Peptides against a protein of PDB entry 2MBZ. Designs and how they scored, part 39

Target 1, 143 residues: chain A of PDB entry 2MBZ
Amino acid sequence: GINLTPEEKFEVFGDFDPDQYEEEVRERWGNTDAYRQSKEKTASYTKEDWQRIQDEADELTRRFVALMDAGEPADSEGAMDAAEDHRQGIARNHYDCGYEMHTCLGEMYVSDERFTRNIDAAKPGLAAYMRDAILANAVRHTP

## One batch from the design tools (peptide; aimed at target 1 I90 M108 F115 I119)

Design b2_p28_2 (made by RFdiffusion4)
Pose (drawn by RFdiffusion4):
Structure b2_p28_2 (pose): chain A 143 residues (1-143), chain P 28 residues (1-28)
Amino acid sequence: as target 1 above (143 residues)
Amino acid sequence: TAHERRRAGGALAFFAPAIAGAALKEAA
């Protein structure tokens, strides 16, 4: 998958070691189909592809988190769009985490506080803010 | 810090495909 060195993972993922939990991830659910399409895609991903996503993800926080500061609701245009923005980003980066799928991530994320702590490292409750943004975004698209 | 933000992105980018579809499979 990532097949990176501890140094690269640092320069790329920062102080986050996903490889250690590589096989541990399927322990949680390990039952998804999309992960199959993703592994095929992430089979050769390099540090660049991985760093490209990080710099991209960092941008997601400022705007999302900045929306929180202004006190605007998550189902807001800017917030939901930010959610749609997240979808295409994580989708085109692995296989295509559809809307319905992108939502599965939103809540299954609140369950394990390991994710949240690592995700919220930017700010607490961001996971909830995104889920609703993604959920509402999926609604205005859902037939 | 930059390392914390990269950690946040890393956690998302790495785990997201493994989670995607879990709830939908259960609902089906």

Design b2_p28_2_s2 (made by RFdiffusion4, then SolubleMPNN; from b2_p28_2, 14 letters changed)
Fold by OpenDDE base, seed 1:
Structure b2_p28_2_s2 (fold): chain B 143 residues (1-143), chain A 28 residues (1-28)
Amino acid sequence: as target 1 above (143 residues)
Amino acid sequence: SRAALRAAGGALAFESPALAGALLAARR
């Protein structure tokens, strides 16, 4: 789990507790390389590291919203670059995230209502836009 | 609220293994 005190967790995540899914994740995903990598990487994360990760995600969200507001297609260079940055951010902070994994995540964003609701809180249709950008980015990087 | 949850969740809302992994696994 996140190695922060309850106070630090509140400061960074507010009322959201990502560790609420820890047991289920361990049960269903605990034998995967991604889970192992995430545990190894995040074990040393400080409050400041988690805050940085949050800030990076917020910036990415704003970037996608701005692209949507500008009417940029999800397969535009701007949208695909944002998707690439998202993929790289996951890889850097959590676990190796290839294009196939990234597309799977994108599909989850639109197929699981819980994700859709959370993502679309920033802008309606954001989850679908992200999925489409993720797919487009994967396609352009496929040899 | 939904907006508050997203703001609080940040990165964890869509890339955290704790959240994304659970839901990804549930889909399979």
Scores: peptide ipSAE 0.152, ipTM 0.723, DockQ to the pose 0.236
OpenDDE base, seeds 2, 3, 4, 5: peptide ipSAE 0.114, 0.144, 0.143, 0.144; ipTM 0.706, 0.732, 0.732, 0.729; seeds 2, 3, 4, 5 fail the geometry check

Design b2_p28_2_s3 (made by RFdiffusion4, then SolubleMPNN; from b2_p28_2, 11 letters changed)
Fold by OpenDDE base, seed 5:
Structure b2_p28_2_s3 (fold): chain B 143 residues (1-143), chain A 28 residues (1-28)
Amino acid sequence: as target 1 above (143 residues)
Amino acid sequence: SRAALRRAGGALAFEAPALAGALLAERR
């Protein structure tokens, strides 16, 4: 779990509860390498670390929304670069995230209604746009 | 809104690694 008080969690994450999936994940797949890496890495995170991670995610969200508003295709260089930055952010903050794993995350964004609702709160269709950008980025980096 | 961005950003930042792993296993 995140080592923050309820008040601190609200300050950083607002209406999103980052621990909402913890029990489900632990029960189903707690023995995966990705889970272990994430737990080990985040165990040392401070409030400032979590705030930085949230800020990075907010910026990425704004970036994707701006791309959509500009009419840029999800397979544009701009959208694929944003997807790559997302992948690298996951790698820095949580666990090793290859292109296949990233593609699976993208699919989850559109197949799991919990994620779709949260992501599309920023803009309708954002989850699908991100999925497409993630896939395009994976394709361009896969021989 | 800022609240919407935080909600969306939170979903993107705090991935469920094991859920992603499950999807990966299903695709393999």
Scores: peptide ipSAE 0.396, ipTM 0.833, DockQ to the pose 0.582
OpenDDE base, seeds 1, 2, 3, 4: peptide ipSAE 0.314, 0.300, 0.300, 0.372; ipTM 0.789, 0.794, 0.791, 0.819; seed 2 fails the geometry check

Design b2_p28_2_s4 (made by RFdiffusion4, then SolubleMPNN; from b2_p28_2, 12 letters changed)
Fold by OpenDDE base, seed 2:
Structure b2_p28_2_s4 (fold): chain B 143 residues (1-143), chain A 28 residues (1-28)
Amino acid sequence: as target 1 above (143 residues)
Amino acid sequence: SMAARRAAGGALAFESPALAGARLAAAR
């Protein structure tokens, strides 16, 4: 699980306790390569590491929202760069994330309404915008 | 803040397999 004290967990994740769902997560996702890599990588994470990951995600969210608000298309250089940073962030923090995997994640963001609602909590349509940017970024890197 | 609009743990809910799974389980 997450190797933090209850206080640290609350500071980073608020009312969400990831350990509460550890068994369900293991049962549903434990056989995936991504899960195994993530468990191995995050086993040594400190509170500061988890906070950094949250901050990076928040920053990325702000970037995408700003691009949307500016009317930048999802296949703009700015949007594709944000998508690339997202991919690299996943790779650094969690698991190997190539362009195909990233594209699959993007599709999941719009195909599973639970993910859509979670992402769109920041801005309606963000999941779709991210998906489109992810796809465009993948295309430009794998023509 | 915009970040605060995301539910607790939401920033990781679509990136970390563990947290993604947890959020999906909680959303059932």
Scores: peptide ipSAE 0.185, ipTM 0.738, DockQ to the pose 0.146
OpenDDE base, seeds 1, 3, 4, 5: peptide ipSAE 0.187, 0.171, 0.177, 0.183; ipTM 0.739, 0.729, 0.730, 0.732; seeds 1, 5 fail the geometry check

Design b2_p28_3 (made by RFdiffusion4; failed a check: the pose's geometry)
Pose (drawn by RFdiffusion4):
Structure b2_p28_3 (pose): chain A 143 residues (1-143), chain P 28 residues (1-28)
Amino acid sequence: as target 1 above (143 residues)
Amino acid sequence: SLMERVEEARPKADPAVLLYTAAAFAKA
């Protein structure tokens, strides 16, 4: 998948070692279909592809988190759009985490505090803020 | 309706996305 060195993973993922939990991830659910399509796509991903996502993800925090500061609701245009923005980003980056799928991630994220702590490293409750943004975004699209 | 489909879609969701999303946000 990532097949990176500890140094690259640092320069890329920062102080986060996902490889250690590579096989550990399927231990949680390990039952998804989209993971199958993703592994095919992440089969050759390099440090650049992986870094590209990080710099991209960092940008997600400032705007999302900045929305929180202004005290605007997550189902807001800017927030939901930010959610739609997240969808296409994580979808085109692995296979195409559809809307319904993108939502599965939103809540199954709140369950494991390991993700939240690593995710919230930017700010607490961000996971909840995004889920609703993504959930609401999926609604305005859902028929 | 969406939530029913979401519950049906859970086995389809990619857990690795979570890992790599966590990786993306951990650096922030």

Design b2_p28_3_s1 (made by RFdiffusion4, then SolubleMPNN; from b2_p28_3, 8 letters changed; failed a check: the pose's geometry)
Amino acid sequence: SLMERVERAREKADPGALLDLSAAFARA

Design b2_p28_3_s2 (made by RFdiffusion4, then SolubleMPNN; from b2_p28_3, 10 letters changed; failed a check: the pose's geometry)
Amino acid sequence: ALEERVAAARPKADPLALLLMSAAFARA

Design b2_p28_3_s3 (made by RFdiffusion4, then SolubleMPNN; from b2_p28_3, 9 letters changed; failed a check: the pose's geometry)
Amino acid sequence: ALAERVEAARPKADPGALLDMSAAFARA

Design b2_p28_3_s4 (made by RFdiffusion4, then SolubleMPNN; from b2_p28_3, 10 letters changed; failed a check: the pose's geometry)
Amino acid sequence: ALEERVRAALPKADPLALLDMAAAFARA

Design b2_p28_4 (made by RFdiffusion4)
Pose (drawn by RFdiffusion4):
Formats: structure tokens, C-alpha cells, sequence
Structure b2_p28_4 (pose): chain A 143 residues (1-143), chain P 28 residues (1-28)
């Protein structure tokens, strides 16, 4: 998958070691179909592809988090759009985490506080803010 | 960053049929 060095993972993922939990991930659910399509795509991903996503993800925090500061609701245009923005980003980066699928991630994320702590490292409750943004975004699209 | 890394890592996963069913119900 990532097949990176500890140094690269640092320069890329920062102080986050996903490889250690590589096989541990499937332990949680390990029953998804989209993971199959993703592994095929992440089969050759390099540090650049992985860094490209990080710099991209960092940008997601400032705007999302900035929306929280202004005190605007997550189902807001700017917030939901930010959610739609997240969808295409994580979808085109692995296979195509559809809307319904993108939502599965939203709440299955709140369950394991490991993710939240690593994700909220930017700010607490961000996971909840995004889920609703993604959930609402999926609704205005859902037939 | 760690936050961004966690997001990128989590995005590779997907959802089980049960979780997808719950999501579809929520979106219904």
C-alpha cells in the first residue's frame, strides 16, 4: 500500500504511523467492498501521492474549522459543500467513496476514538461537524 | 499532519453491508 519509510511517513503523514495498524484496520470491519477497489488503487501509491493528500487534507481543516468559529451550522452551504469537497477528494484518491459510502465513514469514525483523537488533533468535534455536512450533502443529492 | 493522515488512512476503508444499510436508511 503505502510502502514508505518511517522518515517519509513523517514528512508525509507527520507523526502518524498508519502502517503499524495496516493489518489492524481490517480487524475493525475488514468486510467492505470499497477497500478492495482501493487496495488496487493504493497498490503503487507513493509518498508524493500520499503527501498530496495531506497538504490537501490540511486545507480541509482551516476552512471547516474556520466555519465552526463563525458559528455557522454544518448543514450550511459552505459546510455541506466542504463535505462534498471531502467526498470527491477521498473518492478520487482511492476508488470512489460514493455518497452513501462516504457517510458510512462519517459515523463509523465517531465510534473509534483513536480516529477522532488523530482526526481531532486539529479540533474537537470536527468529526461530528463533517458527518452532518456529508450527511446533509448526500440528502440534497439523494433522490 | 496527524489529522490529515488519519483522514487519508480512514478513507481507504469503506463500509460493511450493515453499515451501508444503516446509511441508506438514514438517507431515506
Amino acid sequence: as target 1 above (143 residues)
Amino acid sequence: SRAAAALAFAATLGATPEALAEAREALA

Design b2_p28_4_s1 (made by RFdiffusion4, then SolubleMPNN; from b2_p28_4, 10 letters changed)
Fold by OpenDDE base, seed 2:
Structure b2_p28_4_s1 (fold): chain B 143 residues (1-143), chain A 28 residues (1-28)
Amino acid sequence: as target 1 above (143 residues)
Amino acid sequence: SRSAAALAFLSTIGGSPEELARARALLA
């Protein structure tokens, strides 16, 4: 679980408690290398670490929304670069995220309605846009 | 934001063998 006090959790995540999904996550992905590596790496994270990660996610969300508002295709250089930054952020903070894994995450964003609803709260269609950008970025890096 | 917080934490988890197989198929 997240190594934060209840107060720190509230400050970072608000009303959302990520630990409420721990059992489901463990059941679905607990045997993956990504899960084990992420669990090990994040075990030492402080409030400041988690806040930084959230800030990075916010910035990336705004970046994608801006691209959508500008009418940039999801397979544009701008969108693919944003997707690449997303992948690299995961690699830096959680586990070495390859393009196949990143593609998996993108598919999850549109196939799991809970993720879709959460992501699209920023802008309708954002989850699909991110998925498409992730896929395009993966394709251009997969000979 | 709270929405970003939820996304940042959970959006990195995935990659079951079945999901990876599908991803590989998409990239093949």
Scores: peptide ipSAE 0.585, ipTM 0.896, DockQ to the pose 0.631
OpenDDE base, seeds 1, 3, 4, 5: peptide ipSAE 0.582, 0.574, 0.583, 0.581; ipTM 0.898, 0.894, 0.896, 0.898

Design b2_p28_4_s2 (made by RFdiffusion4, then SolubleMPNN; from b2_p28_4, 8 letters changed)
Fold by OpenDDE base, seed 2:
Structure b2_p28_4_s2 (fold): chain B 143 residues (1-143), chain A 28 residues (1-28)
Amino acid sequence: as target 1 above (143 residues)
Amino acid sequence: SRSAAALAFLSTLGASPEELARARALLA
């Protein structure tokens, strides 16, 4: 799991407990390369590393929300660039994330109500917007 | 934030071969 003290976990994640999903993740995706890469990479992460990851995610969320509020289409340059940054962030922090993988994640954001609920806490429809932006970004980078 | 935390941990999910195949089909 996350190699943090209970106090550190609370400081970084607050009321969100990542460990509540660890078992399910292991059962469903434990045999994937992505999972193995993530476990290997994050094993050495400190509180500061996890905080940075959370901050990056917050910034991305605010960026998407701002795009939505501005009425920018999910396939706009701004939205697609945000999606690309999201993909690169995953690649940097967790595992090799190609456009197919990213598209897969986007679909999960709208197909799993738990993800949808958590993402849409920032703004209703955000998960769908992200999915659409992710797909658009993937398409523009796929011959 | 709750959304940020969700995105970070959820990034490791949804990568099964079947799900990837579906994604590949969307991009084909």
Scores: peptide ipSAE 0.264, ipTM 0.821, DockQ to the pose 0.678
OpenDDE base, seeds 1, 3, 4, 5: peptide ipSAE 0.273, 0.249, 0.261, 0.259; ipTM 0.820, 0.809, 0.819, 0.817; seed 1 fails the geometry check

Design b2_p28_4_s3 (made by RFdiffusion4, then SolubleMPNN; from b2_p28_4, 9 letters changed)
Fold by OpenDDE base, seed 3:
Structure b2_p28_4_s3 (fold): chain B 143 residues (1-143), chain A 28 residues (1-28)
Amino acid sequence: as target 1 above (143 residues)
Amino acid sequence: SRSAAALAFLSMVGATPEQLARARALLA
């Protein structure tokens, strides 16, 4: 699991326990390159590393919400740039994340109700907006 | 936040070869 003490996990993730999904993740994706890369990278992560990752996610969420509130389409430059930053963040922190992988993640946001309800807690429809922005960004970067 | 915590789940989430193939076909 995540290489943090129970106290550190609580400080970073609060009531959310990412390790509660460890068995499911291993069962579904344990044989993938992404899983192996993530395990290797995160093995050395400190509390500060995980906190930075959480802060980046919060910032991205606020950015997407602001775009929605401003009425910017999901295929706008602003929305696609936010999606690109999201992709690059995954690549830096977890595993190689190409546009195909990113597209898969976007689809998961709207097909897995657990992701949908957690994302939409920030703003209703955010998961769908992110999925659409991710797809648009992938399309513009695919020859 | 809840969103950040949910997105952190991506640290362990990947895509199966079949899922990637579908995405590749979609973007082709």
Scores: peptide ipSAE 0.259, ipTM 0.827, DockQ to the pose 0.636
OpenDDE base, seeds 1, 2, 4, 5: peptide ipSAE 0.256, 0.247, 0.245, 0.254; ipTM 0.826, 0.830, 0.821, 0.828; seed 2 fails the geometry check

Design b2_p28_4_s4 (made by RFdiffusion4, then SolubleMPNN; from b2_p28_4, 8 letters changed)
Fold by OpenDDE base, seed 5:
Structure b2_p28_4_s4 (fold): chain B 143 residues (1-143), chain A 28 residues (1-28)
Amino acid sequence: as target 1 above (143 residues)
Amino acid sequence: SRSAAALAFLSTLGASPEQLARARALLA
């Protein structure tokens, strides 16, 4: 799992411990390339690496919230660019993330209540907005 | 944040062939 002490995990992730889902993830996705890439890449991550990832996620969240507050459509250039940055962040930090994979993640945002609830904690409807932006971004990049 | 935690969890999911097939259909 995440190579951090319990104390470090708490400092980075707070009350949410990603490792509590390790068995589920392995059971459901252990045979996927994404899983293997992620495990390999993150195995060497330091506390600082994980903190950076969290900071990036927070920044992205704020960015999407700001777009929503401004009334920007999910298929606006701003929203799609944010989605693209999200995709690229996944690619840098975890695994090769194409537009199809990204679309899958977007759909999961709204279909898995665990994600919907946690994402929408920042702003109601954020998960759906992100899903829509992700899809729009994928569409504009798909011939 | 809770959003960050959720996104971190998301990074480990969504890679099943079935999910990819659905995504492909949406982008077709």
Scores: peptide ipSAE 0.258, ipTM 0.831, DockQ to the pose 0.625
OpenDDE base, seeds 1, 2, 3, 4: peptide ipSAE 0.245, 0.255, 0.236, 0.244; ipTM 0.826, 0.831, 0.820, 0.827

Design b2_p28_5 (made by RFdiffusion4)
Pose (drawn by RFdiffusion4):
Structure b2_p28_5 (pose): chain A 143 residues (1-143), chain P 28 residues (1-28)
Amino acid sequence: as target 1 above (143 residues)
Amino acid sequence: EAARAAGAMAWAAFAMAAGATAMLEERE
């Protein structure tokens, strides 16, 4: 998958070692179909592809988190759009985490506090803010 | 902290894609 060195993973993922939990991930659910399509796509991903996503993800925090500061609701245009923005980003980066699928991630994220602590490292409750943004975004699209 | 968060996001989307189908089935 990532097949990176500890140094690269640092320069890329920062102080986050996903490889250690590579096989551990499937332990949680390990039952998804989308992961199959993703592995095929992440089969050759390099540090650049992985770094490209990080710099991209960092941008997601400022805007999302900035929205929180202004005290605007997550189902807001800017927030939901930010959610739609997140969808296409994580979808085109692995296979195509559809809307319904993108939502599965939103709540299954709140369950494991490991993710939240690593995700919230930017700010607490961000996971909840995004889920609703993504959930609402999926609604205005859902028929 | 921002690098760790963003890095976790980058990988988490891939990792958690290992759990979406079952959740989608439960919802259906």

Design b2_p28_5_s1 (made by RFdiffusion4, then SolubleMPNN; from b2_p28_5, 18 letters changed)
Fold by OpenDDE base, seed 4:
Structure b2_p28_5_s1 (fold): chain B 143 residues (1-143), chain A 28 residues (1-28)
Amino acid sequence: as target 1 above (143 residues)
Amino acid sequence: AMKRSAGALAAYGGMLLAGTSPLLEARR
């Protein structure tokens, strides 16, 4: 799990506890390279590291929401650039995330109701918008 | 009400430590 005190966890994640999914994640993906990489990387993360990750995620969310509010298509350069930053953030902080992996994650965002609900808490339709932007970004980088 | 990191939830879908997508596993 996350190597933080309960107080630190609250400071960083608030009312969300990522460790609530630890068992399911291990059961579903425990034998994957992505899981192993993530566990290895995050094992050394401090509160400041997690806070940085949260801040990056917050900024990205605001960026996508702003794009949606502006009426920018999910396959616009702005949306695709946001998707690319999302992919790179995953790669930097968690596990190697190629374009195929990223596309699969995007599909999960709209196919798993838990993901959809959590993502759309920021703005209805955000999960679908992200999925489409992720796909468009993948396509432009793998012609 | 408790503090919430809305951005992290949106960016990662609420399961931050998830590995591969089930779709990738289906291809293996």
Scores: peptide ipSAE 0.095, ipTM 0.737, DockQ to the pose 0.344
OpenDDE base, seeds 1, 2, 3, 5: peptide ipSAE 0.068, 0.091, 0.085, 0.082; ipTM 0.728, 0.738, 0.731, 0.741; seed 5 fails the geometry check

Design b2_p28_5_s2 (made by RFdiffusion4, then SolubleMPNN; from b2_p28_5, 16 letters changed)
Fold by OpenDDE base, seed 1:
Structure b2_p28_5_s2 (fold): chain B 143 residues (1-143), chain A 28 residues (1-28)
Amino acid sequence: as target 1 above (143 residues)
Amino acid sequence: AMKRAAGALAAYAGMLLAGVSPLLEARR
């Protein structure tokens, strides 16, 4: 799990506990490369590292919400760029994330109600918008 | 309605690692 004290976890994540999904993830995907990569990378993360990751995620959320509010299509340059930054953030902080993996993540955001609920807390329909932007970004980067 | 920060979802345990599911399922 996340190597932080309970106090540090509260400072970074507040009332949300990301480790609540640890057992499910471990049981389903514990033997995958992605799981191993993530555990290796995050093992050294400090509170400040986790806070930076949260800040980056918040910034991306704001970007997507702003695009939606402006009526920009999910396949706009702005939305696809935000999706690309999201993909790169996953790759940098957690595990190798190609476009195929990214599209699968996007589909999960709309097919798993737990993800949909958590994402749409920022704005209704955000999960679907992100999924569409992720797919569009993957398409434009496919030769 | 109040909006909550989405940064917490980006934590690897819930958001990212669970996302390997569709890819692995599709390969079976």
Scores: peptide ipSAE 0.083, ipTM 0.699, DockQ to the pose 0.370
OpenDDE base, seeds 2, 3, 4, 5: peptide ipSAE 0.080, 0.074, 0.081, 0.066; ipTM 0.705, 0.701, 0.707, 0.706; seeds 4, 5 fail the geometry check

Design b2_p28_5_s3 (made by RFdiffusion4, then SolubleMPNN; from b2_p28_5, 16 letters changed)
Fold by OpenDDE base, seed 5:
Structure b2_p28_5_s3 (fold): chain B 143 residues (1-143), chain A 28 residues (1-28)
Amino acid sequence: as target 1 above (143 residues)
Amino acid sequence: SMKRAAGALAAYGFMLLAGVSPELERRR
């Protein structure tokens, strides 16, 4: 799992247990390249690295919410750019994330109620908006 | 500083692999 003490985990993640999904992920995707890449990358992560990842995710959430509040379509340049940054963030921090992979993740956000419910805690419909932006971004980059 | 709550997307960032399709992996 994440190589942090319980105290460090609390400082970074608060009441959220980042290891709560480890077994499910391992059982479902433990033999995939993405899993192996993620385990290899994160093995060297420090507390500061994990904090940065959390900060980036929070910033992205705020960015998408702001786009929705402004009435920007999910296929707007702003929304697609946010989706692209999301994709690149995954690539930097976890595993190679092409546009098809990203589309798969976006679809999960609306098909798995666990993701939908928790993403939409920031704003109702956010998961669907993100999915649509991810799809639009994939389309513009895949002629 | 210490956080007591994490953003929704941040929290589920650790489930990103749940969206990986075995079919996509096989096609590469």
Scores: peptide ipSAE 0.092, ipTM 0.712, DockQ to the pose 0.343
OpenDDE base, seeds 1, 2, 3, 4: peptide ipSAE 0.091, 0.079, 0.081, 0.081; ipTM 0.717, 0.714, 0.714, 0.712; seeds 2, 3 fail the geometry check

Design b2_p28_5_s4 (made by RFdiffusion4, then SolubleMPNN; from b2_p28_5, 16 letters changed)
Fold by OpenDDE base, seed 5:
Structure b2_p28_5_s4 (fold): chain B 143 residues (1-143), chain A 28 residues (1-28)
Amino acid sequence: as target 1 above (143 residues)
Amino acid sequence: SMKRAAGALAAYAGMLLAGTSPALEARR
């Protein structure tokens, strides 16, 4: 879990509390390598670390929205590069995230309403755009 | 911020689908 005070959590995440999903994640994936890695990495995170992670996510969101607004296809180099940065961010901050894993995450963004709703709050269709960019990025990096 | 919420949810709860993927489960 996140060991920030309630006030610190509010400062970083606002009204969103990621710990609301801790039990579900533990129940479903508590015995996986990804869960282990995430717990080990995040155990030492400070408020500043979590803020950095949120800032990175916000920046990527802005990049994708800008690409969509510009009419760039999800398989454009710009969109695929944003997807690659997204993958690398997950790998650095949470757990090893190869292209197959990333593709699965992209599918979740459009198949789980909770993800779709939260992602599309920035721009309608963003989750689908991200999924497509993630897939395209995976394809270009796979022989 | 909904943008922060999207990032936090995607990163933290992202493990949910990873474990249910038949392709990934076949390797585990």
Scores: peptide ipSAE 0.090, ipTM 0.717, DockQ to the pose 0.346
OpenDDE base, seeds 1, 2, 3, 4: peptide ipSAE 0.087, 0.087, 0.081, 0.087; ipTM 0.712, 0.715, 0.703, 0.710; seeds 1, 3 fail the geometry check

Design b2_p28_6_s1 (made by RFdiffusion4, then SolubleMPNN; its pose is not in this set)
Fold by OpenDDE base, seed 4:
Structure b2_p28_6_s1 (fold): chain B 143 residues (1-143), chain A 28 residues (1-28)
Amino acid sequence: as target 1 above (143 residues)
Amino acid sequence: SMARKRSAAALAFASMYLPGDPAAPRPP
């Protein structure tokens, strides 16, 4: 699991406990290359690394919320750019993430109610907005 | 806020969940 004390976990992630899902993730995807890549990368992560990842996710969340508040459509250039940054962040921090994988992740945001509730804690409809932006970004990058 | 922090954390670790059968992007 994440090599942080309970106090450090709270400092970084707040009420969200990523280790809560460790068994399910291992059971469902433990034999995938993406899982192995993520475990190999994150094995050396420090608290500062996890904080950086959290900061990036927080920035992305704020960015999408701002776009929604401004009335920008999910297929706007701004929203698609945010989606692209999200995809690249996954690639840097976890595993190679192509556009197909990214669209599947976006679909999970709206199909898995656990993630929908967590993501939409920042703003109702955020998960759906991100899904749409991710899809639009994938489409514009597909020849 | 704690709500946004939870959302961001969930988003950060959502990448740990993977698609079983990846599908190609479809038109909007």
Scores: peptide ipSAE 0.339, ipTM 0.806, DockQ to the pose 0.523
OpenDDE base, seeds 1, 2, 3, 5: peptide ipSAE 0.209, 0.107, 0.079, 0.095; ipTM 0.776, 0.732, 0.714, 0.735

Design b2_p28_7 (made by RFdiffusion4)
Pose (drawn by RFdiffusion4):
Structure b2_p28_7 (pose): chain A 143 residues (1-143), chain P 28 residues (1-28)
Amino acid sequence: as target 1 above (143 residues)
Amino acid sequence: LRAAAALAFAAMIGGTPEALEEARERLE
């Protein structure tokens, strides 16, 4: 998958070691189909592809988090759009985490506080803010 | 970067059939 060095993972993922939990991830659910399509795509991903996503993800925080500061609701245009923005980003980066699928991630994220702590490292409750943004975004698209 | 890394890492996981069913119910 990532097949990176500890140094690269640092320069890329920062102080986050996903490889250690590589096989551990399937332990949680390990029952998804999309992961299959992703592994095929992440089979050769390099540090650049991985860094490209990080710099991209960092940008997601300032805007999302900035929306929180202004006190605007997550189902807001700017917030939901930010959610739609997240969808295409994580989808084109692995296979195509559809809307319904993108939502599965939103709440299955709140369950494991390991993700939240690593994700909220930017700010607490961000996971909840995004889920609703993604959930609402999926609704305005859902038939 | 840790926050972004966790997101990027989690994105590969997808959703189980049970979770997908729940998501569809919530969307309906």

